# Designs tried in a protein design run: peptides against a protein of PDB entry 3T7K. Part 65

Target 1, 248 residues: chain A of PDB entry 3T7K
Amino acid sequence: KAEKILARFNELPNYDLKAVCTGCFHDGFNEVDIEILNQLGIKIFDNIKETDKLNCIFAPKILRTEKFLKSLSFEPLKFALKPEFIIDLLKQIHSKKDKLSQININLFDYEINGINESIISKTKLPTKVFERANIRCINLVNDIPGGVDTIGSVLKAHGIEKINVLRSKKCTFEDIIPNDVSKQENGGIFKYVLIVTKASQVKKFTKLINDRDKNETILIVEWNWCVESIFHLNVDFTSKKNVLYQKK

## One batch from the design tools (peptide; made by RFdiffusion4, then SolubleMPNN)

Design b2_p14_5_s4 (from b2_p14_5, 5 letters changed)
Fold by OpenDDE base, seed 3:
Structure b2_p14_5_s4 (fold): chain B 248 residues (1-248), chain A 14 residues (1-14)
Amino acid sequence: as target 1 above (248 residues)
Amino acid sequence: SLPKPDPSKYKQLP
């Protein structure tokens, strides 16, 4: 059926998209439309798997979803597109009125606002955003909204190798892991990096660390610090936004 | 019917 629909076109584009969707297409696609998209080099996956070599996300806008945040870790993210790309493409293909010899849909007309070439270019870098920032081992409080598994999965996608979950009420200094990175001359390496939710946790962890390891560097941030770093694909250590405590 | 974007069905992280 898809072949018969596409036979009216002399040439078919190959978009070479391996995509996930977020905030759109929850009901999926019918079998014919999936086959049409496949013939155009568009494959849509339900979940993110590294083996699928995903290069695209469909979303109506920048979203704070697990899928959207992880899409910025694709190698590279080639396109971040509005769902209207698929809608307009399928409309053009199913249109019997248009004696079109070619499909006239440009991917660049459907870019998600705020995902520009500067962001896309950073996804081509050989390193992840937190790796570039010398953040490999972090401490995460167990009471984080969204849950440690989801938050941890996003952080790992962006180059954090080890996530230590702190039981905020019961943890001691011995439960806090150091950020074990080689001393690089360029950029502030923090020995202790913590993601916390409450001012009481800042007071607790700063006391525990300073009482036992008084001269060491500490970074305590909110989850929003990580999100902003992901959306910019850059860690700005000059910004105090979402930083709860910093000792250089 | 063609798929429509529905932003109401997604869960954002806090």
Scores: peptide ipSAE 0.325, ipTM 0.824, DockQ to the pose 0.809
Fold by OpenDDE base, seed 2:
Structure b2_p14_5_s4 (fold): chain B 248 residues (1-248), chain A 14 residues (1-14)
Amino acid sequence: as target 1 above (248 residues)
Amino acid sequence: SLPKPDPSKYKQLP
């Protein structure tokens, strides 16, 4: 069926999109539209897998979803597009009135507001955002909103190798892992990195660490610190926003 | 019917 619909076009574009969707297309696509999109080099996946070499996200705007946050870790993220790209494309293809021998839809006209070329360019870097920030091992409290698995999965997608889950009420100093990064000459490495949810945890962990390892560097942040770092694909250590405790 | 974007049908992280 798709071949017969596409036969009216003299030339078909190959968009070379391997995409996931978030905040759109919850009902999926019909079989004919999937086939049409596939013939145009557009493949939509239900879930993020590294093996799929995803390069695109469809979303109506910047969203704080697992899929959106992880899409910024694609290698590279080539396009962050509004769902209107697919809608307009399919409308043009299904139009009986369009005497157009060619599909005239430019991907750049459908960019998600706030995902600019500066963000896209950073996804071409050989390192992930937290890797560039010398954050390899973190401590995460078990009461984190969104759950440790989802939060941990996003953090790992962005270059955190090890996530230690702390039982906030029962944990001791021995339960806290160091951020084991080789001392690069240019400083900026925190020995202990923690993501916490409340001030009582800051007080507890700062006491535990300072009582046992008095001279070491500590970074305690909120989840929002990680989110802002992901959305900018940069860690700004000069900002105090979402930093609950810092000892250099 | 063509797919429509629905920004209400997503789970945002806190």
Scores: peptide ipSAE 0.329, ipTM 0.828, DockQ to the pose 0.806; fails the geometry check
Fold by OpenDDE base, seed 5:
Structure b2_p14_5_s4 (fold): chain B 248 residues (1-248), chain A 14 residues (1-14)
Amino acid sequence: as target 1 above (248 residues)
Amino acid sequence: SLPKPDPSKYKQLP
């Protein structure tokens, strides 16, 4: 069916998109439209897998979804597009009135507002954002909104290798893992990195660490610190925004 | 017509 629909075009573009969707296309696509998109080099996946070499996200705007946050870890993220790209493309293809011998849809006209070339360029870097920040091992409180699995999965996509889940009410100093990174000459390394939700946790963890390791470097942040770092694809250690405690 | 993006249909992280 798709071949017959596409046969009216003299040339078909190859968009070379391997995409996920977030905040759009929840009901999926019909079989014919999936086949059409596939023939145009547009493959839509339900979930993010590293093996799929995803390079695109469809979303109406910048979102704080797992998929959107993870899309910024693609290698590279080539395109962040509004769903209207697919909508207009399929409309043009199904239109019997348009005597168009060619598909006239430019994907660059459908960029998500706020995803600029500066963000896209950073996705071409050989390292992930937290890797560049010398954050390899973190401690995450078990009562984090969104859940440790989802939050942890986003953090791992962005270069955190080890996530230690802390039982915030029951944890001891021995439960806190160090951020084991080789001392690079030019980077402030925090020995302890923690993501917490409450001021009481800051007081608890600072006490536990300082009572045992008085001279160690500590970074305690909110989840929003991670989100801002992801959206900028940069960790700004000069900013106190979403930093609850810092000891250098 | 593909449905308009409904914010109720996706879960944003806090």
Scores: peptide ipSAE 0.323, ipTM 0.813, DockQ to the pose 0.798
Fold by OpenDDE base, seed 4:
Structure b2_p14_5_s4 (fold): chain B 248 residues (1-248), chain A 14 residues (1-14)
Amino acid sequence: as target 1 above (248 residues)
Amino acid sequence: SLPKPDPSKYKQLP
C-alpha cells in the first residue's frame, strides 16, 4: 500500500533517521504510515537501546522526559525535530492534490527551539558530558523524585559508570563511594559526588565525609544540576546553581 | 492539526 502511495514521486529522500518520540505520537502510527516512513529512511523506535544507533528525537519542545534527556547522549544526535516534520511529510505524501514530483521538506526547518548546532556538535564528542567532567561514580539518595532507576538510567546514558544508591536515613560513611577517577591535571576532581533532595541530607553527608575523610573534595548537587548539565552538554563548575555543597 | 498532547509531556522528570 505504501509503495502505491509513494509511486507518484519520481525521487524519494532518504532522511536516515533512527528516532524516538517524546511528548508526541503516543498513539503511534498506522501500518501504512510506518511503511511510508521506513521507505523514506525514517525508523521510529518505542524505546532507547544503544544497539539501535539512534540519531534523532521527535519532541514539540525541550522536555525533561527520560527519552529527551537520553537523546542528548546519542552518538551523535543528528537531529532534534518537532513532530510537525512527520505531520507535514505525511500530509504531503497523502495529498492527492499536490502534483509534487518530489518531497521538498527540509529537516532544518523543524529543529526544536533551543537545540542548536552548538548542542548537536557536542554530541559528536568522543566522551559523555559527565565523563568530560570527571564524574564516574556518584552517590544517589534513594528518595529522589522520579526514582533511582529512571534517574540512574539517564545518568548512565551520560557517562556515569557507577551509581551508588544511598539509604539516606540508614547510611554511614562506609556506604558512600568515592568518585574513582584518575587525577587529570586541568580540573578539580571531586572525590565524593552526591545527588540529594534535602538540606538535611547535605548536613548528614558533609558531616559523615568530613569526620572520616577531612581533606577530601565534595560535590553535593540537586538533580537539576544534572539536568542543566545535560541540556547544555557541559558541566559548569563555576556555577553555584543547584549546587548545595562544594568543597574543593 | 497539532499532534495530540502525548501523556509523556506529563511524565517529565521532576
Scores: peptide ipSAE 0.305, ipTM 0.798, DockQ to the pose 0.613

Design b2_p14_6_s1 (from b2_p14_6, 5 letters changed)
Fold by OpenDDE base, seed 5:
Structure b2_p14_6_s1 (fold): chain B 248 residues (1-248), chain A 14 residues (1-14)
Amino acid sequence: as target 1 above (248 residues)
Amino acid sequence: SIDTSEEEPQLPDV
């Protein structure tokens, strides 16, 4: 069916998109539209897998969804597009009135507001954002909103290798893992990195660490510190925003 | 309205 619909065009673009959707197209696409999109080099996936070599995200705006946050870890993210790209494309293709011999839709007209070339360019870097920040091992409290698995999966996509889940009420100093990074000459490495949700956790963990390892470096942050770091594809250690405790 | 359905929560949940 798709072939018959597309046969009216003299030339078909190949967009070369391997995409996921977030905050749009919850009902998916019908079989004919999937076939049409596939013939135009647009493949939509339900889930993010590294093996699929995803290069695109569809979203109405910048979102804090797992898919959106992970899309900024694509290698590279080529395009972050509004759903209107697909809507207008399919509308043009299904139009009986338009004597168009060609599809005249430019994907660059559908960029998500706030995802600029500076962000896209950083996705071409050989390293992930937390890897560049010398953060490989973190401690995450078990009562974090969104759940440790989802948050952990996002953090891993961005270069955190090991996530230690802390039972905030029962944990001891021995449950806290160090951030094992080789000392690079020019960068302050935090030995203990923790993501917490409450001021009581800050007091607990700072006491546990300082009582046992008084001279060590500590970074305690909120989840929003990670989100801001992901959205900028850069960790700003000069900012105190979303930093609950820091000892250099 | 492309409503962000309950199926894709924003992190943290707002």
Scores: peptide ipSAE 0.247, ipTM 0.775, DockQ to the pose 0.507
Fold by OpenDDE base, seed 2:
Structure b2_p14_6_s1 (fold): chain B 248 residues (1-248), chain A 14 residues (1-14)
Amino acid sequence: as target 1 above (248 residues)
Amino acid sequence: SIDTSEEEPQLPDV
């Protein structure tokens, strides 16, 4: 069916999109529309897998979903597009107006608001955002909203190698792992990095660390600190936003 | 109609 629908066009674009969707197209696409999109070089995947070499995300706006946050770790993210791109494309293709010899849709007209070329350009860097920030090992409290597995998966996609889950009620100093970054000549590495949810956890962990390792550097942040770092593909250590405790 | 609703959880929920 798709071939007969597309046969009216003299030339078909190849968009070369390997995409996931978030906050849109939850019902998926019908078989004919999937075939049409495939012939235009648009492949939509249900889930993120590294093997698929994804380069695109469809979303109505910037979202804090696992898929959206992970899409900023694509190598590179070529396009972050509104779902209207697919909607308008399919509308043009299904249109019975005789005069459409070509598909006239520009991908750049469908960019997600707030995902600019500066963000897209950073996805071409050889390193991940937390790797560039010298954050390799973090401590994560077990009561984090969204769950440690999902949060941990996003953080790993962005270059955190080791996530230590802390049982906030039972943990001791010995349960806290250092951020072991062996090779850096440049100052500004935090020995202890923690993501916490409560002020009581800040008080507990700062006491445990300072009582046993008094001279060491500590960074305690909220999850929103990680989210903002991902959205900007940059860690701003000058900002106090979402920082609960910092000792340089 | 293609639905564009937000069904996936945001981290954290807003």
Scores: peptide ipSAE 0.251, ipTM 0.781, DockQ to the pose 0.556
Fold by OpenDDE base, seed 4:
Structure b2_p14_6_s1 (fold): chain B 248 residues (1-248), chain A 14 residues (1-14)
Amino acid sequence: as target 1 above (248 residues)
Amino acid sequence: SIDTSEEEPQLPDV
């Protein structure tokens, strides 16, 4: 069926998109539209797998979904597009009125607001955002909204190698892992990095660390600190936003 | 309406 629909076009674009969708197309696509999209070089995947070499995300706007956050870790993210791209594309293709010899849809007209070329360019870097920030090992409280697995998966996608889950009520100093990174000369390395949800956890962990390892550097942040770092593909250590405790 | 269905939670829920 798709071949017959596309046969009216003299030339078909190859968009070379390997995409996931978030906040759109929950019902998926019908078989004909999937086949059409495939013939245009648009492949939509249900889940993010590294093996698929995903390069695109469809979303209505910047979202804090797992898929959106992970899409910023693609190597590279080539396009972050509004779902209107697919909608308008399929409308043009299904249109009986337009004797269009060519599909005239520019991907750049459908960019997600706030995902600019500066962000896209950073996805071409050989390192991930937290790797560049010298954050390889973190401590994550077990009561984090969204769950440790999902959040952990996002953090790993962005270059955190080791996630230590802390049982906030039962943990001791010995349960806290150091951020084992080689001292790079030009970056403040925090020995202990923690993501917490509550002020009581800040008090607990600062006490545990300072009582046992008094002179060490500590960074305690909210999840939003990670999110902002991901959205900018940069860690700003000058910002106090979403930082609950910092000892340099 | 782009159906932002509840199926994909934003992390954290704002």
Scores: peptide ipSAE 0.251, ipTM 0.780, DockQ to the pose 0.539
Fold by OpenDDE base, seed 1:
Structure b2_p14_6_s1 (fold): chain B 248 residues (1-248), chain A 14 residues (1-14)
Amino acid sequence: as target 1 above (248 residues)
Amino acid sequence: SIDTSEEEPQLPDV
């Protein structure tokens, strides 16, 4: 059926999109529209897998969903597009009135607000955002909203190698893992990195660490610190935003 | 409305 619909066009674009959707297209697409999109080089996947070499995200805006946050770890993210791209494309293709010899839809007209070329360019870097920040091992409290698996999966996509889940009420100093990064002489490496949800956790962990491992560097942040770092594809150690405790 | 479905929560829910 798709071939008959597309036969009216003299030339078909190949968009070369391997995409996931977030905050849009919950009902999916009908079989004909999937076939049409596939013939235009647009393949939509249900889930993120590294093997699929995803290069595109569809979303109405910047979102804090797992898919959106992980899309910024694509190698590279080529396009972050509004769902209107697909809507307008399919609308043009299904139009019987237009003697259109060509599909006239430009990807650049559908960019998600706030995902600019500066962000896209950083996805071409050989390193991930937390890798560049010398954050390899973190401690995550078990009561984190969204769950440790989802949060952990996002953090791993962005270069965190090891996530240690802390049972906030029961944990001791011995349960806290160091960020195993070779000390470069000139600063910026935190021995202990923790993501917490409550001020009481800050008090607990700072006490545990300072009592047992005096004079070590500590970074305690909210999840929002990670999100902002992901959205910028840069860790700003000069910012105190979402930093609950810092000891250099 | 392109609403964020309950199936894809924002982290944390905002």
Scores: peptide ipSAE 0.239, ipTM 0.774, DockQ to the pose 0.500

Design b2_p14_6_s2 (from b2_p14_6, 4 letters changed)
Fold by OpenDDE base, seed 2:
Structure b2_p14_6_s2 (fold): chain B 248 residues (1-248), chain A 14 residues (1-14)
Amino acid sequence: as target 1 above (248 residues)
Amino acid sequence: SIDTSDEEPQLPDV
C-alpha cells in the first residue's frame, strides 16, 4: 500500500534516521505510515538498544525522560527533531495534490528548541560527558526519584563505569567507593562523587568521609547537576548550581 | 491527531 502512495513522487529522500520517540507518538503509527517512513529511510524503534545505532530522537521539546537523556549519548546524535517533522511529512505524502513531484521538507526546520549544533557536535566526540569530566565511579543514594536502575542506566550511557548504590540509613564509610581515575593527568579529579537527595545525606556523607579520609576531594550533587551536564554535554565545575557540597 | 503529550516520566518528575 505504501508503494502506491509513494509512486507519485519522482524522487524519494533518504533521511537515514534511526530514531526513538519520547513525549510523542504514544499510540505509535499505523502499518502503512511505518512502511512509508521506512521507505524514506526513517526507522522508529520502541526502545534504545546500542545495537540499533540510533542517531535521532523525536520529542516536542527538551525532556528529562530516560530516552531523551540517553539520546544525547548517541554516537553521534545526528538530529533532535520535533514530531511535526513526521506529521508534516506524512501530510504531504497523503495529500491528493497531483503536483507534488518532490517531498519538500527540511530536517533543519524541525530542530528541538535548545538542541543546537554545538550540542550535536559534542556527540561526535570520542568520549562521553562524564568521562571527559574524570567521573568514572559514583555513589548514588537508594532513595533517588526515578529509581537507581533508570538513573544508573542514564549515567552509564554518559560514561560512568561504576555506580555504587548507598543505603542511606545503613551505609558506613566502607560502603562509599572512590572515583578511581588514576590514569588521567588533568587536575580536576574528585576522589568521592555522590548523588544525593537530602541535606541529611550531605551531612552524613561529608562526616563519614572527612572523619576517615580528611584530605580528600569530595563532590556531592543533586540529580539536576547530572541532567544539566548531559543537556550541555559538558560539566561546568565552576558552577555551584545543584552542587550541595564541594571540597577541592 | 498524533498524541504529543508528555506522559513519559521525567527524571526527576518536575
Scores: peptide ipSAE 0.265, ipTM 0.781, DockQ to the pose 0.583
Fold by OpenDDE base, seed 3:
Structure b2_p14_6_s2 (fold): chain B 248 residues (1-248), chain A 14 residues (1-14)
Amino acid sequence: as target 1 above (248 residues)
Amino acid sequence: SIDTSDEEPQLPDV
């Protein structure tokens, strides 16, 4: 069926998109439209797998979904597109009235607001955002909204190698892991990095660390600190936004 | 019509 629909075009583009969708297309696509998209070099996947070499995300706007946050870790993210790209493409293809010899849709007209070339360019870097920030090992409280597995998976996609889950009510100093990074002279390396949800946790962990390891560097942040770092593909250590405690 | 609603769960803002 798709072949008959596409046969009216003299030339078909190959968009070379390997995409996931978030905040759109919840009902998926019908078999004919999937086949059409496949013939145009557009492959949509249900889930993110590294093996699929994903290069695109469809979303109506910047979202805080697992898929959206992980898409910024693609190598590279080539396109972050509004769902209207697919909608307009399929409309043009299904149109019987248009004597169109070619599909005339420009991907650049469908960019997600706030995902600009500056962000896209950073996805071409050989390192991940937290790797560049010298954050390798973090401590994550077990009561974090969204769950430790989902949040942990996002953080790992962005270069955090080790996530230590802290049982906030029961943990001791010995349960806190150091951020094991080689001292670079010019980089603010924090020995202890923690993501917490409550001011009481800040008080607890600062006390535990300072009582046992008085002179060490500590960074305690909210989840939003990680999100903002991901959205910018940069860690700004000069910003106090979403930083709950910092000891340099 | 393809649903473009923003119904997918987002990770918490907190």
Scores: peptide ipSAE 0.270, ipTM 0.790, DockQ to the pose 0.649
Fold by OpenDDE base, seed 1:
Structure b2_p14_6_s2 (fold): chain B 248 residues (1-248), chain A 14 residues (1-14)
Amino acid sequence: as target 1 above (248 residues)
Amino acid sequence: SIDTSDEEPQLPDV
């Protein structure tokens, strides 16, 4: 059926998109539209798998969904597009009006606001954002909104190798893992990195660490610190935004 | 209509 619909076009674009959707297309696509999209080089996947070599995200705007946050870890993310791209494309294809010889839809007209070429370019870097920031091992409180598995999965996609889940009420100093990165001479490495949800956790962990390891560097942040770092594909250690405690 | 129904949680849910 798709072939008959597409036969009216003399030339078909190949968009070469391997995409996931977030905050749009919850009902999916009908079989004909999926076939049409596939013939145009647009493949939509339900879930993120590394093997699929995803290069595109469809979303109405910047979202804090797992899919959106992970899309910024694609290698590279080629396009972050509004769902209107697919809508307008399918609408043009299904239109019975005039012998449109060509599909005239430009991907660049459908960019998600706030995902600029500077962000896209950083997805071409050989390193992940937290890897570049020398954050390899983190401590995560078990009561984090969104759950430790989802948060942990996003953080791992962005270069965190080890996530230690802390039982905030029961944990001791021995439960806190160091960020095992070789001390570079010129500073900026935190021995203890923690993501917490409450001021009481800051007080607890700062006490535990300072009582046992008084001279070590500590970074305690909110989840929003990670999100902002992901959205910018850069860790700004000069910013105090979403930093709850810092000891250099 | 682009159903922007929040089926996927935003992290954190605001």
Scores: peptide ipSAE 0.262, ipTM 0.780, DockQ to the pose 0.573
Fold by OpenDDE base, seed 4:
Structure b2_p14_6_s2 (fold): chain B 248 residues (1-248), chain A 14 residues (1-14)
Amino acid sequence: as target 1 above (248 residues)
Amino acid sequence: SIDTSDEEPQLPDV
């Protein structure tokens, strides 16, 4: 059926998109539209798998969903597109109007606001955002909204290798893992990096660390610090936004 | 209309 619909075009674009959707297309696509999209080089996947070599995200705007956050870790993210791209494409293809010789839809007209070429270019870097920031091992409190698995998965996608989940009420100093990174000359490395949810955790962890390892560097942040770092594909250590405690 | 509802949880807001 899709072949017959597409036969009216003299040339078909190959968009070469391997995409996931977030905040759009919850009902998926009908079989014919999936076939159409596939013939145009658009493959939509339900879930993010590294093996699929995903290069595109469809979303109406910047979202804080797992899929959106992980899409910024694609190697590279080639396109971050509004769902209107697919809508307009399918509308043009299903249009009964005269023999359209070509599909005239430019991907660049459908860019998600706030995902600019500067962000896209950073996804071509050989390193991930937290890797560049010398954050390899983090401590994550177990009561984090969204759950440790989801948040941990996002953080891992962005170059955090080890996530230590802290039982905030029961943890001791011995439960806190150091950020085991070799000192690069030009970057302040924090020995202890923690993501926490509340001020009581800041007080607890700062005390535990300072009582046992008084001279060490500590970074305690909110999840929003990670999100902002992901959205910018850069960690700004000069910003105090979403930083709850810092000891250099 | 495309459903643009965000059924997926936005982090940190569950």
Scores: peptide ipSAE 0.263, ipTM 0.784, DockQ to the pose 0.567

